Peptides against a protein of PDB entry 5D63. Designs and how they scored, part 198

Target 1, 292 residues: chain A of PDB entry 5D63
Amino acid sequence: SLRRGIYHIENAGVPSAIDLKDGSSSDGTPIVGWQFTPDTINWHQLWLAEPIPNVADTFTLCNLFSGTYMDLYNGSSEAGTAVNGWQGTAFTTNPHQLWTIKKSSDGTSYKIQNYGSKTFVDLVNGDSSDGAKIAGWTGTWDEGNPHQKWYFNRMSVSSAEAQAAIARNPHIHGTYRGYILDGEYLVLPNATFTQIWKDSGLPGSKWREQIYDCDDFAIAMKAAVGKWGADSWKANGFAIFCGVMLGVNKAGDAAHAYNFTLTKDHADIVFFEPQNGGYLNDIGYDSYMAFY

## One batch from the design tools (peptide; made by RFdiffusion4, then SolubleMPNN)

Design b2_p27_1_s4 (from b2_p27_1, 12 letters changed)
Fold by OpenDDE base, seed 1:
Structure b2_p27_1_s4 (fold): chain B 292 residues (1-292), chain A 27 residues (1-27)
Amino acid sequence: as target 1 above (292 residues)
Amino acid sequence: GRTSHLLSPAERAAYEEGLATLAELLA
């Protein structure tokens, strides 16, 4: 089953993603097919899937940028019915905004069925052009039509997944204690993470003994990421991943504070040195404390 | 290693109870 998370939703037939046009929060904003760039944020094309408890495989889909929800216009079962962004809530009872999402017959892609109308999200004619119509359309779960099949590329991790990634890392001290601050985290591409670091002013910050040293750099980076998240996205219920660690060296005679994020496959962590913007698989310390 | 999170067991239980109530409304 599909997990709660943030997804980039890509058509199975053509290189087109589900896009909220202009990221607008206005009711009735068209949801359209649009090109995307791999390994980038794709601002208007991220969707938070919130599972409805005790309703199998059923979700709301909140556009991360606009904070509005995928909505089948008037809940109509007519083929060609517009799919739009519309104001809503994560746990709405409005069937216009409830979507049953299950694997297609190919076992890799998903189909997105409106809970009320039982029609499917369809990239009309498989049109790969920017602004191509996405609509509700008749279909069946076992149909092979790629117009109605979508890959869900997960762009976030749960706190549990982050914890697992940390647990697999060899640079964790035996006394390690982690503190989980949120439940779901958007994982940024390194390029975006680095850009936030640059924009924070940290590259030009002066290291000063005690008054502005490793812990200040690490916390400043986390604060910068947090602010970036708040300023960038209107959706709620998630955070931007940026961890802080305290570590001790092998000799046990030196400590350091640093950041960490997740690798692209979300399976591992990578350490980030906020004093120089470097990514390292081994920062020379074993973490005894983290919060993220 | 050890891990913790901000939600207490009681808070988590309350959250889950709320979700269960919502599910009943959709049934």
Scores: peptide ipSAE 0.031, ipTM 0.460, DockQ to the pose 0.021
Fold by OpenDDE base, seed 5:
Structure b2_p27_1_s4 (fold): chain B 292 residues (1-292), chain A 27 residues (1-27)
Amino acid sequence: as target 1 above (292 residues)
Amino acid sequence: GRTSHLLSPAERAAYEEGLATLAELLA
């Protein structure tokens, strides 16, 4: 079963992703195929999949950028019916915006079926060009048509998954206590994380004893990431991953405050020093407290 | 005492699903 989360949805046949044209929040904005760049923030191509309670394998798909939802125009079962962005809510009863998402017959890709019409999201003609039509189209769950098969590349982690990644790290103190602030987190590429750090003013900030030292740097970084999230995305129901840790050295006579994020595969954490922008597998401290 | 009381309904759902996912991964 597909997990709640933020996904980059890529066609199984050609290197094209499901894209909300221009990231527009206007009702009726076309959803189209578009090229993408791996390991980057593909701004108009991220979708929050929200599972519908008590309806098996059924979701709404909210565009992260626009805050609008994937919508089959008029809920029509006619082949070639437009798929658009449209205002909605995460737990709507509108069948135009309800999508049953299950594995295809190949066991790796998914098919996306409209709950009402029973037609499937289709990259028309498998067209790899930017702006290619995406439409509802007749199909079956078991057929192998790559026009209707999609890879769901998960771009987020649950709080539980983040907790597990922390628990696997060797630089966690025996007295560690973690405090979870949110439930689902968009995980940023390091390049984006670094850019937020640069834009925050921290690279030019002066260390001053107690008044602006390690804890201030670490909290300022988290605040910068939070603001970046609020300013960048119109969808709700998720946060941007950026943790704060307090750690103690092996000798037990020094402490430090620092940040951390998740590795690309989401399985591990990597430490981030907000005083110099460095990423480290070992920052020289074992964490006794984190909030994220 | 480490579980957040700050979660919205959607975040709570995400958290619970995350726990279920972990259980599946660890099984």
Scores: peptide ipSAE 0.060, ipTM 0.675, DockQ to the pose 0.035
Fold by OpenDDE base, seed 3:
Structure b2_p27_1_s4 (fold): chain B 292 residues (1-292), chain A 27 residues (1-27)
Amino acid sequence: as target 1 above (292 residues)
Amino acid sequence: GRTSHLLSPAERAAYEEGLATLAELLA
């Protein structure tokens, strides 16, 4: 079954993603097909899938940018019914905003069925153009029509997945203790992570003994990422991944504070040095404490 | 809740110990 998380939702037939037009928070904003760029944020095309307790395979889909929810207009079962962004809540009982999401017949893509109408989210005519209509349409779970098949590319990790990634890393001290602060984390591309670092002013910050040294840099980076998240997204219920670690070198005579993020496949961590903006697989320290 | 984890007093103490250790190692 689909896990809670943030997804980029791409059509199985054409290179088009489910896009909330202009990222608008207005009720009735069209959801459309739109081109996307791999390994980028794709601002209007990220959706938080929140599973509904005790309703099998059923979710709300919140647009990260607008904070509004995928909504089948009037809950109509008529083919061609508009799918729009609309105000809502994660655990709504409004069937217009409840979506049953299960694997399609190909075993890789998903179909998105409205809970009430039993119609499916459809890229009308498989149109790959920007702004192409997405609508509710008659269908079946076993039908192979790519207009109604969607890849759910997960853009986030749970705290458990992050913990697992850390646990697999060889640069963890035997005394390691980690502290998880949130449940679900949007994982940023390095380019975005770096841009936040640049915008924070840290590249111009002066290292000063004790008063502004490694721990200050690392915490400042985490604070910058947190602020970026708050300023960038209207949806709630997730954080932006940016970890802080305290580490000790092999000799045990030097310590350091630094950041870390996750690799593209979310299976491993990569270290980030906030004093110079570098990404490293080995930062020269073994972490004995982390919080993220 | 499931989307947030607050540090317990014990966890805070552990964190503070970590910071103290860091300070000692940097001294």
Scores: peptide ipSAE 0.021, ipTM 0.467, DockQ to the pose 0.205; fails the geometry check
Fold by OpenDDE base, seed 2:
Structure b2_p27_1_s4 (fold): chain B 292 residues (1-292), chain A 27 residues (1-27)
Amino acid sequence: as target 1 above (292 residues)
Amino acid sequence: GRTSHLLSPAERAAYEEGLATLAELLA
């Protein structure tokens, strides 16, 4: 079954993603097909899927940018019914905002069925143009129509997945203790991570013995990412991934504080030096503590 | 394990019980 997480939802037939028009939080804002750029933050096209406990394969879909939810207008079962953004809550009982999401017959894409109407999210006519209509439409689970098939590309990791990535890394000290701060993390492309670093003022900050040294740089980066998250997204229930580590060198006679993030495939961590903005597979230290 | 979470087991259990109640209302 589909895991809780943040997804970029792409049509199986054409290079179009599910987009909340202009990222608007207004009730009734159209959800449309729109082009996207791979490996970037597609601001209006990220959706937090929250599973409904004890209701099989059923979710709410919250737009990350607007904080509003995917909503079938009036819950109508008529083909061509508008799919819009609308105010809601993650665990609503409103069937207009409940979506059953399961694998399609091809075993790779998903279909998105409204819980109440039993109609499916449809890219009307498979139109690849920006602003193309997305609507509820009649269908069945076993149909092969690509207008109703969607790839769910996961843009986040759970705390457990992050923990697993850390556990696989060879630069972890035997005394390692990690502290998980959140449950689900949006993983940023390195370009975005670096831009946050640049905008933080850290590139112009001077290392000073004790008063502003490695731990201050690492914590400042963590704070900058946190603020960026708060300022960028209206949805709740997730964080932006940026870790802090304390490490000791092989000789055991020197320590360092640094950051880390996840690789593109989310399987490994990469170390980030906030004093110079560098990414390293080996920073020269083994971590004995992390929080993220 | 070598990793801890901010929520205690008791806090997690309470949260999950609340969610279960919501699910019953939906059913």
Scores: peptide ipSAE 0.033, ipTM 0.465, DockQ to the pose 0.021

Design b2_p27_2_s1 (from b2_p27_2, 13 letters changed)
Fold by OpenDDE base, seed 1:
Order: sequence, then C-alpha cells, then structure tokens
Structure b2_p27_2_s1 (fold): chain B 292 residues (1-292), chain A 27 residues (1-27)
Amino acid sequence: as target 1 above (292 residues)
Amino acid sequence: SMAAEEAFYEELLKLVKEERAAVLATF
C-alpha cells in the first residue's frame, strides 16, 4: 500500500511528471505532463498523498506548492475529463478529489483511479511534451497501458523512517535521545540544502566563544530551513528535514552541535557542519541528542 | 507566524546549551 508522503509522480512510459501548471492556486488550473530534472525540487510537481481513514488505498493529493488538490472536473466519467488543481481539504468527502492508488499489474508502477468516476489518471496519448494533457480516462487495473501507469518516487520520510536512519548510524552515543518535532519531512537535495545555508547568512557569520558558537550555528540553520519551508510551500502537514545534533567526541572532553540530513535513498543520515557548509559521514562526534 | 517560529527556535537553542553543559559536566 502507498504510504502517506510527498511524491514526485512520473509516467511509466515517458519522462514526464504530473505538474500543476505554473504552480497556480487558482481553481481549475490544469494538471499537465511536464519534464523534470532528477535530484532537484521540481517545485510544481510534488504531491502530498494523504490517506483517507477507513477507505482502502484512497488518498487526496495536495500540490505542495499551491496547496490545492488534484481534482477530476465535475467528477465526470467521460474519457478526456480534465484533471485540475482545485481548493480542498486533506480529508474531504468530495469524490472529485479522492483517488484510489494501487500497484499496477507490473508491480512497480501505480495507477491512480478517481474514487467516484472509476476512471484513471491518464497522460493523454503518452505525450511527452511540456503541457501535455492529463485527464480522466477509462481503464482497468490490470491493463498494461503506460499512459495510466505512474511511478511514485517518495521525496519525504516519516519521523519513524528518520529515526531508523539515525539508529543505523555508527556515530550515535549510547546515551542518545531523539526528539521528533514533526510527522513527515520533505528531504531536500544537498544543493537546495546548501543554498538555504548560503542564503541564511551563516557563511559570513563569525564564530565567537559562547555568544555565537556551534549551537548557534546549528539552530540558525534549522531556523533558516524552517523559514524556507514556510515561505516556499502553501501546503500544510509536513516539514522540511533539517536535524540538530549534540555530540561528544571520543575522548569525552569536547562537545559539538551540528546539523544532519538524509541521504538520497533516505536510508542513512549525513552530517552537515553549519560553520562551513560541509557534508560529512563522520563529523568526529557521537550524538547524544537530536531534534528534527 | 515568523515570530512564533523565532521564539520556538530560541527555546530550542536554550535547551541545546543546557544539555551540552550538563553532559560535559559528567565527563
């Protein structure tokens, strides 16, 4: 079953992703096929899948950028019915915005069926051009039509997944305590994470004994990421991943505060030094506390 | 609000410093 999370949704047949045109929050904004760049944010192409309680395999899909929801126009079962962004809520009862998402017959891709109409999200004619129509179309769960098959590339982690990644890391102190601040986290590409760091002014900040030392840098980075999230996305119900750790060195005579994020595969953490913008597999400290 | 966020992170900063000091005192 598809988990709650943020997804980049890519067509199984052509290199096209589900895109909310111009990221517009206007009702009726077309959802279209559009090219994407791997390992980037792809701003208008991120969707928060929120599972509907007690309705099997059924979700709303909220565009992260616009805060609007994937909507089958008038819930029509007619082939070629527009799929648009439209205002909504995560737990709506409006069947125009409810999507049953299950694995296709190939076991890797998903199909996206409108709950009411029972039609499927279709990249019309498999058109790979930017702005290609995405529509509701007749189909079945078992057919092999790639126009209706989508890869759900997960761009977020749950708090539990983050916790597991931390637990697997060898640089965790025996006294470790982790504090989870949110439930679901968008994991940024390092390039984006670094850009936030640059824009925060931290590269120009001066280390000063106690008054602005490692903990100030680490929290400033966390704050910068939080602000970036708030300023960048209109959807709610998720955070941007940026952790803070406190660690102690092997000798036990020095402590450090630093940041961390997740690797691309979300299986491991990587340490980030906010004083210099470096990513490290070993920062020289074992963490006894983290919050993220 | 941004003000609320700032206040939140200032509180976390306080906790960070306190925790670090406490741990170092036990080593």
Scores: peptide ipSAE 0.024, ipTM 0.406, DockQ to the pose 0.901
Fold by OpenDDE base, seed 3:
Structure b2_p27_2_s1 (fold): chain B 292 residues (1-292), chain A 27 residues (1-27)
Amino acid sequence: as target 1 above (292 residues)
Amino acid sequence: SMAAEEAFYEELLKLVKEERAAVLATF
């Protein structure tokens, strides 16, 4: 079963993603096929899938940018019915906004079926052009039509997955204690993470004994990422991944505060030094405390 | 007694934490 998370949803046949046009929060905003750039944010193309309790394989899909939900217009079963963004809630009972999402016959892609109409989200004619129509269309779970098959690329991690990534890292002190602050985290590309760091003013901040030292830099980075998240996205129920660690060196005579994020595959962590913006596999300290 | 040993370990743990805090404060 598809897990709760943030997904970039890409067509299985052509290089197009499910895009909320202009990221608009207006009811009835078209959802369309649009090109995307791998390893970037793809602002209007991120969807939070929230599983519906006690309804197998069924979700709402909230656009991260607009905070609106994927909606089959009037719940119509007619082929060609528009799929739009519309106001809603994560646990709605409105069948226009409930989507059954299961693996296709190829075992890698998914199909997205409207719960009420039983029609499928379809990239009409497999059109790869920007703004191509996405509509409800008749279909079956077992047919191979790539117009109705979608790759769900997970762009987030759960707190448990983050915890597991930390646990695998060799630079964790034997006395380590981690504290989880949120449940689901959007993992940023390093380029975006770095840009937030730059925009925070930290590159121009002066290290000063006690009054603005390593802990201040690390906390300032965490705060900057949090603020960026709040300012960038209208959806709720997720955070932006940016951890803070306290570490001790091998000699045990020096401590440091620093940040960390996850690698692209979400399997490992990478350390981030907020004093210089560097990414490191080894920051020279073993973490005895983290919060994220 | 087990209680005395537990108290000792808790005190030791506290001292270690305090030492770490002191180290961090110097950097």
Scores: peptide ipSAE 0.030, ipTM 0.437, DockQ to the pose 0.066; fails the geometry check
Fold by OpenDDE base, seed 5:
Structure b2_p27_2_s1 (fold): chain B 292 residues (1-292), chain A 27 residues (1-27)
Amino acid sequence: as target 1 above (292 residues)
Amino acid sequence: SMAAEEAFYEELLKLVKEERAAVLATF
């Protein structure tokens, strides 16, 4: 079954993703097919899937940028019915905004069925052009039509998954204590993470004994990422991944504060030095404390 | 609010500094 999380949703037939046009929060904003760039944020193309309790395989889909929800216009079962962004809530009872999401017959892609109408989200004619119509369309779960088949690429991790990634890292001290701040985290590409670092002013910040040293740099980076998240996205119920660690060296005579993020596959962590913007697999310290 | 978020990070910074100081004092 599909996990709660943030997804980039790509058509199985053509290189097109489900896009909320212009990221607009207006009711009735078209959801369309649009090209995407791998290993980038793809701002208008991220969707938070929230599972509905006690309704099997059924979700709301909140656009991360606009904070509006995927909505089948008037809940109509007619083929070609528009799919739009519309105001809503994560646990709505409105069947226009409830989507049953299950594996297709190929076992890799998913189909997205409207709970009420029983029609499927369809990239009309498999059109790969920017702005191509996405609509509700008649179909069945077993059909092989790629117009109705979607890859769900997970762009987030749960706190449990982040904890597991940390636990696998060899640079964790035996006394390690981790403190989880949020439940679900959007994982940024390194390029975006670095850009936030640059925009924070940290590259020009002067190291000063005690008053602005390693811990100040590490927390300033965390604060910058938090602010970037708040300023960039209208959806709620998730955070942006940026950890802070305290570590001790092998000799036990020096400590350091630094950041960390997750690798592209979300399986491991990579250390980030906020004093110089470097990514390292080994920062020279073993972490005894983290919060993220 | 931004002010509330900033206050939260200030509290975290305090905790980080206290923990670091404790370790450095121990070793």
Scores: peptide ipSAE 0.019, ipTM 0.403, DockQ to the pose 0.919
Fold by OpenDDE base, seed 2:
Structure b2_p27_2_s1 (fold): chain B 292 residues (1-292), chain A 27 residues (1-27)
Amino acid sequence: as target 1 above (292 residues)
Amino acid sequence: SMAAEEAFYEELLKLVKEERAAVLATF
């Protein structure tokens, strides 16, 4: 079954993603096929899938940017019915906004069925052009039509996945204590993480003994990422991944505060030095505390 | 000391968690 999370949803037949046109929050904004760039944010193409309690394999899909929900216009079962962004809530009972999402017959892609109409999200004619129509269309779960098959590329991690990534890192102290602040985290590309760092003013900040030292840099980076998240996205129910660590050296006579993020595959952590913007696999300290 | 630093950050963490919990409870 599909896990709760943030997904980039890509067509199985052509290099096109499900895009909310212009990221607009207006009711009736078209959802369309659009090109995407790997390893980037793809702003209008991120969707939070929220599972509906006690309804098997059924979700709402909230556009991260607009905060609106994928909506089948008038819940119509007619082939070619528009799929739009529309105001809603994560746990709505409106069948126009409820989507049953299960594996297709190929076992890798998913199909997206409207709960009410039983029609499927379809990239009409497999059109790879920007702005191509996405509509409800008749179909079955076992059909092989790539117009109705979608790859759900997970762009977030659960707190449990983050915890697991930390646990397998060799630079964790035996006294380590981790504190989880949120349940689901959008993981940023390093380029975006670095840009937030640059925009924060930290590159020009002066290290000063105690009054503005390693912990201040690390916390300032965390705050900058938090602010960026709040300013960038209208959806709720997720956080932006940026950790803070306290570490001790092997000799036990020096400590440091630093940041960390997750690698592209979400399997490992990488340390980030907010004093210079560097990414390191070994920062020279073993973490005894983290919060993220 | 490391213990003092840890205690300080634990308190900070507690405050952050309490605030976040309050926000989440409004959902």
Scores: peptide ipSAE 0.000, ipTM 0.357, DockQ to the pose 0.037

Design b2_p27_2_s2 (from b2_p27_2, 20 letters changed)
Fold by OpenDDE base, seed 1:
Structure b2_p27_2_s2 (fold): chain B 292 residues (1-292), chain A 27 residues (1-27)
Amino acid sequence: as target 1 above (292 residues)
Amino acid sequence: SDKLFKEFYENLLKLVRKERAELLSKF
């Protein structure tokens, strides 16, 4: 079953992703096929899938950028019915915005069925052009038509997954205590993470004993990422991954505060030094505390 | 050493507890 999370949703037949046109929050904004760039944010193409309690395999899909929801126009079962962004809520009862998402017959892609109409999200004619129509269309779960098959690339991690990644890292102190602040985290590409760091002013910040030292840098980075998240996305119910760690060196005579993020595959953490913007697999400290 | 961050850690814990309490109060 599909887990709660943020997904980049790509057509199984052509290199096209489900895109909210211009990222607009206006009701009725077309959802279209659009090209994407791997290993980038793809701003208008991220969708938070929220599972509906007690309704098997059924979700709302919130566009991360606009904060609006995938909506089948008038809930119509007619082939070619527009799929649009529309205002909504995560746990709506509106069947226009409820989507049953299950594996297709190929076992790797998913199909997206409207709960009410029982039609499927369809990249019309498999058109790979930017702005290609996405519509509700008749279909079956076992049909092999790639127009209705979608890969769900997970762009977020749960707190449990983050915890597991930390636990696998060799640079964790035996006294480690982790504190989870949120439930689901968008994991940024390093390039974006670095850009946030640059924009924060930290590259030009002066280290000063106690008044602005390692903990201030680490917290400032965390704050900068938080602000970036708030300024960039209209959807709620997720955070941007940026951890803070306190660590002690092997000798036990020095402590440091630093940041960390997750690797692309979400399996490991990588340390980030906010004083110089460096990414390191070994920062020279073992973490005894983290919050993220 | 951990002592270098003792006060910071305790203050952080207070903040986290406060945030959690506030979050829970919303439900």
Scores: peptide ipSAE 0.015, ipTM 0.430, DockQ to the pose 0.039
Fold by OpenDDE base, seed 3:
Structure b2_p27_2_s2 (fold): chain B 292 residues (1-292), chain A 27 residues (1-27)
Amino acid sequence: as target 1 above (292 residues)
Amino acid sequence: SDKLFKEFYENLLKLVRKERAELLSKF
């Protein structure tokens, strides 16, 4: 079963992703096939899948950028019916915006069926061109047509997954206490994380004893990421991953405050030093406290 | 910095000891 989360949704046949055209919040904005760049944000191509309680394998799909929802126009069962962005809510009862998402016959890709019409999200003719039509189309769960098969690349982690990544890291102190602030986190590429750091002004900030030292840098970075998230995305119900840690050295006579994020595969954490923008597998401290 | 060790780490250790004492008090 597909988990709640943020996904980049890629066609199984061609290198095209489900894209909300121009990231527009206007009702009726076309959802189209569009090229994507691996290991980047792909701004208009991220979708928050929210599972509907007590309805098996059924979700709303909220575009992260626009805050609008994937919508089958008029809920029509006609082949070629437009799929658009439209205003909505995560737990809507509107069948135009309810999507049953299950594994395809290949066991790797998914098919996306409209709950009401029972038609499937289709990259029409498998067109790999930017702006290619995505529409509702007749189909079955078992057929192998790649026009209706989609890879769901998970771009977020749950708090539990983040906790697990921390727990297996060797630089965690025996007295460690972690505090979870949110439920689902978009994990940023390092390049984006670094850009936020640069834009925060931290690279030019001066270390000053007590008044602006390691804890201030670490908190400022987290605040910058939070603000970036709020300013960048219109969807709700998720956070941007950026942790703060307090650590003690091996000798137990010095402490440090620093940040951390997740690796690309979401299985591990990497430490980030907000005083110089460096990423490290070993920052020289064992964490006794974190919040994220 | 050194202040983090004194103000946070030592307090955490005190909390851990308190939690242990509370747990043991149940028996």
Scores: peptide ipSAE 0.026, ipTM 0.538, DockQ to the pose 0.045
Fold by OpenDDE base, seed 2:
Structure b2_p27_2_s2 (fold): chain B 292 residues (1-292), chain A 27 residues (1-27)
Amino acid sequence: as target 1 above (292 residues)
Amino acid sequence: SDKLFKEFYENLLKLVRKERAELLSKF
């Protein structure tokens, strides 16, 4: 079963992703196939899948950038019916915006079926060009046609997954307490994380004893990431991952405050030093407290 | 040392508890 989360949705046949054209919030904005760059934020191609309570395998798909929802035009079952962005809500009853998402016959990709029409999201003709039509099309769950098969690449983690990643790290103090602030987190590539750090002004900030020291740097970084998230995305119901840790050294005579994020595979954490923008597997401290 | 963070830590915990309680009310 597909988990709640943010997904980059890629066609199984060609290197094309489901893209909301221009990231526009206008009703009727075409959803199209578009090229993407791995390991980057593909701004118009991120979708928050929200499971509908008590309706098996059924979701709304909210475009992260526009805050609008994947919508089958008029809910029509006619092959070639446009799939567009349209205003909506996460738990709508509108069948035009309800999508049953289950594994295809290959066991790795998914098919996306409109709940009402029972047609499938189709990359028309498997066209790999930018702006290629995506439409509702006749199909079955067991067909192998790659035009209707999609890989759901998860770009977010749950708080539980983040907690598990922390628990696997060797640089956690025996007294560690973690405090979870959100439920689902978009995990940024390091390049994006670093850019936020640069734009925050922290690279030019001067360390000053007590008044602007390690904790101030770490909190300023978290604040910068939070603001970046709020300014960048119109969808709700998720946060941007950026943790703060307090740690103590092995000797027990020094403490430090720092940030952390998740590795590319989301399996581990990596420490981030906001005073110099460095990523470290070992920052020289064991964390006794984190919030994220 | 942890001594240097004691007051900050305790104050932060209060804030985190508040935020978490509010967050949990939404779930």
Scores: peptide ipSAE 0.017, ipTM 0.444, DockQ to the pose 0.042
Fold by OpenDDE base, seed 5:
Structure b2_p27_2_s2 (fold): chain B 292 residues (1-292), chain A 27 residues (1-27)
Amino acid sequence: as target 1 above (292 residues)
Amino acid sequence: SDKLFKEFYENLLKLVRKERAELLSKF
């Protein structure tokens, strides 16, 4: 079963992703096929899937950028019915915005069926051009038509997954205490993480003993990421991953405060030094405390 | 110093607990 999370949804047949046109929050904004760039933030192409309680395999899909929801126009079962962004809520009862998402016959891709109409999200004619129509279309679960098959690439982690990644890292002190602040985290590419760091002013900040030292840098970075998240996305119900750690060196005679994020595969953490913008697998300290 | 980090840890822990409780209440 598909888990709650943020997904980049890519067509199984052509290099096209489900895109909310111009990221507009207006009701009736077309959802279209659009090219994407791997390992980057595809701003209009991220969707938060929220599972509906007591309705098997059924979700709402909220566009992260606009905060609007995937909506089958008038819930019509007619082939070619527009799929648009529309205002909504995560746990709506409106069948126009309820999507049953299950594995296709190939066992790797998914099909997206409207709960009410029983039609499927279709990249019309498999058109790979930017702005290609996405519509509700007649289909069956067992058909192999790639126009209706989608890869769900997870762009977020749960707090439990983040906790597991930390637990696997060798640079965690035996006295480690971790404090989870949120439930679901969008994981940024390093390039985006670095850009936030640059834009924060931290590269030009002067280290000053106690008054603005390692802890201030680490907290400032987390604050910058938080603000970036709030300013960048209209959807709610998720955070941007950026951790703060306190660590002690192996000798036990020096301490440091630093940041960390997750690797691309979400399986491990990587340390980030906010004083110089460096990513390290070993920052020279073992963490005894983290919050994220 | 070790002392400063200990105090920082304890103070931060208090803040984190408060913030976590508030955030978790939203879930």
Scores: peptide ipSAE 0.019, ipTM 0.445, DockQ to the pose 0.043

